# Peptides against a protein of PDB entry 3T6J, part 137

Target 1, 375 residues: chain A of PDB entry 3T6J
Amino acid sequence: PIVESYIGFIESYRDPFGSRGEFEGFVAVVNKAMSAKFERLVASAEQLLKELPWPPTFEKDKFLTPDFTSLDVLTFAGSGIPAGINIPNYDDLRQTEGFKNVSLGNVLAVAYATQREKLTFLEEDDKDLYILWKGPSFDVQVGLHELLGHGSGKLFVQDEKGAFNFDQETVINPETGEQIQSWYRSGETWDSKFSTIASSYEECRAESVGLYLCLHPQVLEIFGFEGADAEDVIYVNWLNMVRAGLLALEFYTPEAFNWRQAHMQARFVILRVLLEAGEGLVTITPTTGSDGRPDARVRLDRSKIRSVGKPALERFLRRLQVLKSTGDVAGGRALYEGYATVTDAPPECFLTLRDTVLLRKESRKLIVQPNTRLE
Target 2, 372 residues: chain A of PDB entry 3T6J as posed
Amino acid sequence: PIVESYIGFIESYRDPFGSRGEFEGFVAVVNKAMSAKFERLVASAEQLLKELPWPPTFEKDKFLTPDFTSLDVLTFAGSGIPAGINIPNYDDLRQTEGFKNVSLGNVLAVAYREKLTFLEEDDKDLYILWKGPSFDVQVGLHALLGHGSGKLFVQDEKGAFNFDQETVINPETGEQIQSWYRSGETWDSKFSTIASSYEECRAESVGLYLCLHPQVLEIFGFEGADAEDVIYVNWLNMVRAGLLALEFYTPEAFNWRQAHMQARFVILRVLLEAGEGLVTITPTTGSDGRPDARVRLDRSKIRSVGKPALERFLRRLQVLKSTGDVAGGRALYEGYATVTDAPPECFLTLRDTVLLRKESRKLIVQPNTRLE

## One batch from the design tools (peptide; made by RFdiffusion4, then SolubleMPNN)

Design b2_p17_1_s2 (from b2_p17_1 with S1M I4V T11V F14V)
Fold by OpenDDE base, seed 5:
Structure b2_p17_1_s2 (fold): chain B 375 residues (1-375), chain A 17 residues (1-17)
Amino acid sequence: as target 1 above (375 residues)
Amino acid sequence: MTGVAGDVYPVGPVVDP
């Protein structure tokens, strides 16, 4: 077997300022069969990057072909086991040396084992489809999230010598129509600039890239989906995201006005964006469960994903990238915190919905690490 | 070095302690 491992201060999710890494490590075995799918995705990455909703000037100047491997985890030490990882977490290294992507396949498999009767907040008509396609759609989402989410976009930088990595005279901000007015100075990083929102903001961008690019036929073909299956994968991927946005309320602390999980905050933000799009794309309806207690249902109109959802996500994703590229912390914070705000304002009444989410909370799954044997 | 936010995709709810 091919063994992969990493160890060190890697992820900064536990640091409120996103700067200090948590000590983490894993040992895993390469899943060759699943890795082959991700290799095909990597082979198409340069082309797919062109489909992202920002000008080429906001994309990396040179595409560095990354590695993407599916791993079966044997042991993991850290505060949580992710489904996917993109490393290193240094933009300068990613731009100059490249990066690696990994999917933790057996972790994903554990997450896919959902019992129909325990599946909350979905319409009955969606449950079977959701169960069928959750796994495959999640593979697509994770692949896109890591490779083309975290692997995309350019930071505008002025180096220590005063040189810019972009043409100040010709590069135009697509949101303002003006020349670039802000950038990262020498020694400034994404985390240092955006601090408390950096992790969640980046996760939101990556998740949005996944949703946006999963609509592309080539992506679905790479993963082996065509025709009706491809459309179902798209639908379930988007449905999973809007459901996750509702579930995210579990991780909001009203008394402290803070989020306790960066990815869940990101998913809530995406939900808010898609709700704002209106036109019946997403609806959240409070209901009463069979037990007589509060419940809720999330509905996504499949027919409006491309017509309503995609344009809304496109605009939002472009704004995220532009603000990130230009180091516009004020604009970025205003945008992101605006969507991340949780109130009890109608029609959604998110604080009330949070109570429902907590009431319907599933028991935390215990992940047991495997043992290997010589046969 | 220019640092970036941690790039992990959680399967389930991971709450910071």
Scores: peptide ipSAE 0.027, ipTM 0.613, DockQ to the pose 0.108; fails the geometry check
Fold by OpenDDE base, seed 2:
Structure b2_p17_1_s2 (fold): chain B 375 residues (1-375), chain A 17 residues (1-17)
Amino acid sequence: as target 1 above (375 residues)
Amino acid sequence: MTGVAGDVYPVGPVVDP
């Protein structure tokens, strides 16, 4: 088998400032069959980047073809096992040298092995579909998230010599209609500027890219889905995201007004965006479980994903990218923290919902290291 | 270097202390 590994101070999620990496490492085996799907995605990446909702001037000048591999993890040493990874975690290197993507396929498979009777917050009519397509939809989401999420977008930079990596005279901010008024100076990075919100903000952008691009027929075709199957994969992917946004409340600490997990905060933000879109796209309804205790149901109107959801996500995602590209920390913080705020205000009453989420919390899944054998 | 906060897609979220 083809073996891949990495080790070092890589991910900074445990740093409140998003700057210092945690020491981690893995050993994994290449899943050739799944890797072939990601290779097709890579082959289409340059074209798919053009589908993102920002002007080409806000995208990387040159597409550097990345490596993308599906891996079956044998061992992972760290605070948690991800489903996907994009490295390096430096935008300048991503722009100039390229990047590598990996999907930890067997981790995904384990994480989504949910028993129907334990599946919380979904309508009964959605449960079987959700169970069937959660895995495949997640493969799509991870692929898009890593490759076209983290792998997309340009940072506007002025170098140490005063030169810009963009044309100040011709590049227009699509949100303001004006010339670019802010950028990263020499020595400034995404993490250094956006600091406490940088990790979650970037994850939110990447997740949003996944949701947005999964609507593209070419993406579904790459993963082998057509017709009704493609539509079901789309639906389940979006349903999973809105459900995740509700589940995210577990990771909010009301007493400290803070989030304890960057991705879950991001998913909550996306939920808020989709709720704000209105028109019955997403509905969260408090209920009573069969045990007589509080419960909730998340509903996503499939028919409104393209008509209501996509435009809302498009606008939001464009704003995220523009603010990131221009280094507009004030604007970015205002936008992101606005959606990340958790209150008990009607109609959602998120703090009350949080109590329900905690009440219905599933036992933490344990990932056990697999064994290998020669056959 | 212009860094990004992170590129891990979690299945089971890692809770920060």
Scores: peptide ipSAE 0.028, ipTM 0.619, DockQ to the pose 0.100; fails the geometry check
Fold by OpenDDE base, seed 1:
Structure b2_p17_1_s2 (fold): chain B 375 residues (1-375), chain A 17 residues (1-17)
Amino acid sequence: as target 1 above (375 residues)
Amino acid sequence: MTGVAGDVYPVGPVVDP
């Protein structure tokens, strides 16, 4: 078997400032069969990047072909086990040296093992479909998230010599119609500039890329989905995201007005974006469970994903990228924190829903290292 | 140097080991 590993200060999610990496490491075995799908995704990456809702001037000047492998984790040392990883976490290195993507396949499998009777916040009619396609849809989402989410976009930079990596005279901000008015100065980074929102904002961008591009037939074909199956994968992927946005409330601390998990905050933001789109795309309905206690149902109108959801996500995703590229912290913070705000305002009453989420919370699962055998 | 936030996709909530 092909063994992969990494070790070091990698992820900064536990740093309140989002800057200092946690020391972590893993040992994993390459899953060749699953890796083949991601290799096809890599082969299409340059073309798929053009489908993202920003001008080429806001995309990387040169596409550096990354590696993408599916890994079965033997051991993982850290505060949490991801489903996917994109490394290195430095934009400059990603742009100049390249990057590697991995999907932790057996971690995904653990997450897929949800019993139907324990599946919360979905309509009964969606549960079987959700269970069937959660895994496959997540493979798609992780692949897009890592490769084309984190792997996309350009930062506008002025170097120490005063030179720009973009043409100030010709590059136009698609949101304002004006020339670029802000950028990263020498020594400024995404994390240093956007600070407390940087991690969650980037995860939100990556998740949004996943949702947006999963609508593309080529993506679904790469993963082996066509026809009705492809549509079901799309539906379940979007449904999973809006459900995750509700579940995310577990990680909000009202007393501190704080989010404790960057990805969950990101998913909540996406939920808010899709709720704002209106037109019956997403609805959250408080209910009473069979036990007589509070419950809730999330509904996603499949027929409105492309007509309502996609345009809303497109506009939002473009704004995320433009604000990121231009280093517009004020605009970025205003946008992101606006959607990340949790109140008890009608109609959603998110703080009340949070109580429901906590009430319906499943026990934490333990991931145990597998036993392996070489024949 | 231009840095970006850590690139991790957790499955649902982060599971503490």
Scores: peptide ipSAE 0.029, ipTM 0.612, DockQ to the pose 0.120; fails the geometry check
Fold by OpenDDE base, seed 3:
Structure b2_p17_1_s2 (fold): chain B 375 residues (1-375), chain A 17 residues (1-17)
Amino acid sequence: as target 1 above (375 residues)
Amino acid sequence: MTGVAGDVYPVGPVVDP
């Protein structure tokens, strides 16, 4: 339909246990022109899923072609407005019944508007490129995040009758080299098992899928980028992610040792993964601003994205998926909380950097409900 | 109805309660 809406208890971000949904709703209009790019992505989705860094046994048995539309939001009622949505949130339903993806196009447009002088934590030489390609790169990231991030991976399940949705004798855990030793039992879900880390963990997986697959030439071609433009889109997408990981520190509460935003926690985790890769891929340097107060710069070495960044992200992303598929909460929590830990340990001194982030914080943008007219 | 882990990509992060 040209007008789309949903209403109900959808997202569980506000529940400390990640189980109870917040009541939200929206009304939006389909943007046909922007939807065309996402339709091309959908057409390639089955093939692109094979590029993900886990065995086919950890992927959905059958690809169910989803809908993917770009929407201009007229009204959104909730605690936050997303750039993209993948629904339903139940993995079992995604595997058996399918799913729908939406991009909230006019919300994305708001995110694209940035004044150069207010752009924090980037090298001066990167600012113009960042401003130019932030929008296009974000379109790529959102599309991949929703369709191939949230839309990928298989949960190993034993049903109420004792039947498995995988062959216990032949499926091998690629991390251990052993047979599968854990799975979801009847009544267990992703959220019920992983609880407090479920939302952020899944967002981290989806963001990682976006970064990983944006390196694929076919993806850039689908979005209309070739040659130098394609490489710039890749660079800015990765640069945006590492910058976001630094900005994420705003949403950490040291006194409570907790995160207040699932997506920002996810982005910080990715930053930590890429920092761990070393070899000069990512560098965060404390500086002094023109005002004489603390500042910082994030630098990403473009030439090392494929050689250093991709392999590091590949290993991490595979581990995320394997632990998710097998319902290994202990392993998943150890991995994720390890990267999500914020300390003031050198060389990064993240708690000190947090003070810098807070010092340089911009005022929150106010989203205003639009209207429509005929011309 | 019980919600599940969110599948949304926010433009501007909102601080969760």
Scores: peptide ipSAE 0.030, ipTM 0.629, DockQ to the pose 0.095; fails the geometry check

Design b2_p17_1_s3 (from b2_p17_1 with S1M D7E T11V F14V)
Fold by OpenDDE base, seed 2:
Structure b2_p17_1_s3 (fold): chain B 375 residues (1-375), chain A 17 residues (1-17)
Amino acid sequence: as target 1 above (375 residues)
Amino acid sequence: MTGIAGEVYPVGPVVDP
């Protein structure tokens, strides 16, 4: 088998300032069959980047073809096991030197082994479809998230010599209609500027890219989905995201007004964006479970994903990217923290929903490190 | 990096302090 590994101070999710990496490492075996799908995605990446909702001037000047591999993890040492990884985490290096993507395939498989009777917050009619397509849809999501999420977008930089990596006279901010007014100076990075929101903000951008691009037929074809299957994969991917946004409330601490997990905060933000879109796209309804205790149901109208969801996500995702590219911390913080705020305001009453989420919380799944054998 | 809601992290999600 082909073995891959990494080790070092890599992910900064545990740093309040998003700058200091946690020491981690893994040993994994390449899943050749799934890797072939990601290789096809990589082959289409340059074209798919053009489908993202920002001007080419806000995208990387030169596409650097990355590696993308699906891995079956044998050993992972760290505070948590991700579903996918994009490295390096430095945007400047991603832009100038390139990057590598991995999907932790067996981690995904374990995570999605949900028993129907334990599946919370979904309509009964959605449960079987969700169980069937959760895995495949998440493979799509992870691939897009890593490759075209974390792997996309340009940072506007002025170097130490005063030179810009963009044309100040011709590049227009699509949100303001004006010339670019802010950028990263020498020594400034994404993490250093956006600090406390940097990790979650970037995860939100990457997740949004996944949702947005999963609507593209070419993406679905790459993963082997056509016709009704493709539409079901789309639906379940979006449904999983809105459900995750509700589940995210577990990771909010009201007393501290703080989020404890960057990805879950990101998913809550996306849920808020899609709820704001209105028109019956997403509905969260408090209910009573069969046990007589509080419950809830998330409903996504699949017929409104393209007509309502996509435009809402497009606008939001463009704003995320523009604010990131221009280093507009004030604007970025205002936007992101606005959607990340958890209150008990109607109609959603998110703090009340949080109590329901906590009440319905499932026992944590433990990932036991696998072993290999010669057959 | 992306992860699944609460289920991927064996001991718990990476706590963002």
Scores: peptide ipSAE 0.026, ipTM 0.674, DockQ to the pose 0.120; fails the geometry check
Fold by OpenDDE base, seed 5:
Structure b2_p17_1_s3 (fold): chain B 375 residues (1-375), chain A 17 residues (1-17)
Amino acid sequence: as target 1 above (375 residues)
Amino acid sequence: MTGIAGEVYPVGPVVDP
């Protein structure tokens, strides 16, 4: 078997300022069959990057072909086991040296094993479809999230010599119509500038890239989906995201006004964006469960994903990227914290919904380390 | 950076309060 490992101070999710990495490591075996799908995605990456909703001037100047492998984890030491990884976490290195992507396939497989009767917050008509396509849609989302999410976008930088990596006279901010007014100076990084919101903001950008690009037929073809199956994968991927946004409320602490998980905060932000789009795209309805206790249902109108959802996500995703590229911390914080704010204001009443989410919380899954044997 | 699929939220890293 092909063995991969990593070890070191890598992920900064446990640092409130998003700067200090925790020490972690894994040992894994390459899943060749699943890796082949990701290799096809890599082969199309340069073309797919052009589909992202920002000008080429906000994309990397040179495409550096990354590695992407699916891994079956044998051991993982850290605060949590991810579904996917993109490393290094330094955007400057990603731009100049490249990056590597991995999907933790057996971790995903554990997550897929949800019993129908335990599936919360979905309409009955969606449950069977959700169960059927959850796994495949996750493969698509993780692949796009890592490769084209974290792997996309340019940071505008002025180096120690005063040189810019962009043309100050010709590059225009697509949101303002003006020349670029801010950038990263020497020694400034994404994490150092955006600090407390950096991790969650970047995860939100990556998740949004996944949702946005999964609408592209070429992506679905790469993963082997066509026709009605492709449309179902799209629907379930988007449905999963809006459901995850509701589930995210578990990870909000009202008393401290803080989020305890960066990805879940990101998913809540996306939910808020899609709710704001209106037009019946997403609906959250409080209900009463069979036990007489509060429940809720999330509905996504399939027919409005492209007409309402895509444009809303496009605008939001472009704003995320522009603010990131220009190092506009004030603008970025205002945008992101605005969507990340949890109140009990109508019509959603998110604090009330949080109580419902907590009531319906599933037991934490235990992941057991596999054993290898010589046969 | 680390990606976590929608329903693996219980497995993902949690920030200490």
Scores: peptide ipSAE 0.027, ipTM 0.689, DockQ to the pose 0.185; fails the geometry check
Fold by OpenDDE base, seed 4:
Structure b2_p17_1_s3 (fold): chain B 375 residues (1-375), chain A 17 residues (1-17)
Amino acid sequence: as target 1 above (375 residues)
Amino acid sequence: MTGIAGEVYPVGPVVDP
């Protein structure tokens, strides 16, 4: 078997300032069969990058073909086991040296195991479909998230010699219609500039890329989905994200006005974006459970994903990228924190919903990692 | 990196206030 490993100070999610990496590591075996799908995705990556809602000038100047591998994790040492990883985390290195993506296949397999009776916050009519397609849709999401999410976009930089990595005269900010007015100076990084929002913001961008690009037929074809199955995968992927946005409230601490988990904050932000889009795209309805206690239902109108959801996400995702590329911390913070704000304002009453989420919270899942043998 | 979508992240990472 092909064995992969990594170790070091890698992910900064546990640093309040998003700068210091947590020491982590894994040992894994390559799953060749599952890696083949991701290889096809990599082969299409250069083309799919063009589908992202920003000008080529905001994308990497040169596409560097990354590695993408599905891994069966034997051991993972860290504060949490991810479903996917993109490394290195430094955007400058990603754009100049390249990157590697991994999907933690056996971790995903655990995520796929859902009991219908324990599936919270979904309409009954969606539960069977959700159970059926949660796994496949999440494979798509992880692949897009890592490869085309974290693997996309350019930082505008002025080096120590005063040279720019972009043409100041010709590059136009698509949001303002003006020339680029801000950039990263020598020594400045994404994390150093955006600090407290950097991790969650980037995860939000990556998740948004996943949702946005999963609508593209080529992506679904790569993963082997066509026709009605493809549409169901899309629907469940979006539904899963919307549901995750509600579940995310568990990780908000009202007393401190902060989020405790970057990905969950990101998913809440996406939920807010899609709620803001209106037109019946997303509805969260407080209900009463069979036990007589508070419950809730999330509804996603399938027919509105492309007509309402996609345009909303497109605009949002473009703004995320433009603000990231230009190092506009003020604009980025205003945008992101605006959507990340949790209040009890109607109609959503998110703080009240949080109480419902906590009430319906399941016991913490324990992931037991496997052993392996050679025969 | 991404955790489990549609479910609560099993372990973390969690940043305490």
Scores: peptide ipSAE 0.029, ipTM 0.702, DockQ to the pose 0.102; fails the geometry check
Fold by OpenDDE base, seed 3:
Order: sequence, then C-alpha cells, then structure tokens
Structure b2_p17_1_s3 (fold): chain B 375 residues (1-375), chain A 17 residues (1-17)
Amino acid sequence: as target 1 above (375 residues)
Amino acid sequence: MTGIAGEVYPVGPVVDP
C-alpha cells in the first residue's frame, strides 16, 4: 500500500533483558523512487547471501524474498526513530515465514544534514568527502544492514519432537572443526538465551554485514555507484563506522559498566575489532582543538580496507554468526563483552577519549513531525 | 534497526540524568 503503518510492542531495546517490546507506532508514505534501489538489492539478495563468511549450513535453507520499501515518516510514536527496520524480530519466523524491510528515507535525510564546522573527529582532508558521501553511503549501509544483516543466518533448532533443522552428523562448526555441540531447544529464542547482549550483538552483526558486503562491486552498482565514486562511498561508509565507534563512548556509563544504546555499543565493538587488526588501518589520535581544549582525530587508511579491514571483519563476523547459530551464550558473551569493555588502558585510553567525546558533544537534533501537501 | 549516532535511536534501559 502507499500508506504504511504499524503499532504494537515491537522493539526490545529498552528492556534490560531484551525480551519485552516497547509500545511504538508509525504512519508513513511510500517513496517510490527510493524504493527502486532496494528492490534491486532484494533481487540480488540470494546471491549476496552466498558472499557472507559462513558455510551454507549456517545460512537459511531457503531464501524467502522479502519486501523492501523506502518510507517517508509522517508520525512516529516511540522513544526514538530508526533509519531502517527489519520485522518481525523473531529469527525463527524470519527463517520460515519471511520478513519485511523498510528504510525511513526522511529520517536519513535529517542525518545527512551536517555542518562542516561542527563535524568532529575527522581529518580536515576527509570532511568534504564525508559530507558529500555520508548520505549515499548510509543508504547502502541501511539496505545491507536490514536485508542481509538481520535477514541472514540460521539458528540451529531442536523442536519439541526432538527433530533437528540441521544434520548433526555432517554439519561442522568452522571455528572448532567439530560437530555442532549446542543449539536452541524448544521454547528458546535468540533473545531469551542471549538476554542482555542480544540486541546489541545482533545490531553488531548486522552493521558488520553492511561493512563487509559494501565492498562488493555488485552492491555499489545496485545503488548507482561505479569507479571512483564507488570507492569513495566504501571509504566514507567505513570512516563513518569508525567515527561512530568513537562517538559511541557518550552512551557508556562507567559507574555502572553498561551501555545505554545498543547500536552505539555495536559500533564501538566494530571499532575495537578494526583497531585490533592493526597495521595502521585505524588510528585515533588525541589532539588539541583551536579552543585549546582536548580533541581527537580518527584516521582510516583507505588502502588497507580490503587488505587488513576485510579479513579482520570476516573473522569476527563469522564468529558472531557461528555463536549465534549454535546458541553458544558463554562463547558469545565472552567474545562480545570482551570487545565492548571500556577501560583507560593504553594506547587507546578509551575512558579519557570519552571525556573528549563528551566535551565535543553536539546538541541532539529535534525531530519534528512533518506535513504533506497537494501540489 | 539502524540509524545515526545518538540522535534518532531509542535510549537503552539505563538513562543518565
């Protein structure tokens, strides 16, 4: 339909246990022009899923073609407005019944508005490029995040009758080289098992899928980018992610050792993964601003995205998926919380950097409900 | 869901004053 809406208990980001949905709702209008790009992405989704860094046995047995629509939001009731949505949030239903994706186009448009003089933590030489390509790169990221992030992977399940949805004798865990040792039992879900880390972990997986697959030429072509433009879109997408990982520190509460925002925690984890890759891929340098107060710069070496960044992200993303598929909560928690830990240990000194982030924090944008008019 | 850093996303269960 030209008008889309939903209402109910949908997103569990505000539940400490990741299980109870917040009551939310929206009314939006379909943007036909923007939806065309996502339709092309959907048409390629089955092939792109094969590019993900896990064995086919850890992917859905059958691809179910989803809907993907760009929407302009007229009203949104909730604690926040997303840029993209994938529903339902139940992995079992995504595997068996399918899912729907939406991009909230006018929310993205708000995100594109950046004043150069207020753009923090980037090198001066990157600012103009960042401003130019932030929007287009984010369209790519949202599309991949929703469709191929949230829309990918298989949960290994034993049903109430004792039947498995995988061959226990032949399926091998690529991380251990052994047969599958754990799975979801009847009544167990992603959220019920992974609980406090479930939301952020899944967002991290989806964001990682976006970064990983945006390197694929077919993806860039679908969005209309070729040659130097495609490379710039890739660069800015990765640059935006590492910058976001630094900005994420605003949403960490040191006194409580917890995160207040699932997506920002996810982005910090990705930053840590890319920093761990080393070889000069990502550098965070404390500086002094023109005002004489602390500042920082994030540098991403463009030439090392494919050679250093991609392999690091590949290994990490595979581990995320394998642990998710097998319901290995202990392993998953150890991995994710390890990267999500914020300390003041050198060389990064993240707690000190957090003070810099807070010092340079911009005022939160006010989202105002729009109107429509007949022309 | 995805979005921009800290501007449009819902706040988690713990909110600092």
Scores: peptide ipSAE 0.028, ipTM 0.690, DockQ to the pose 0.130; fails the geometry check

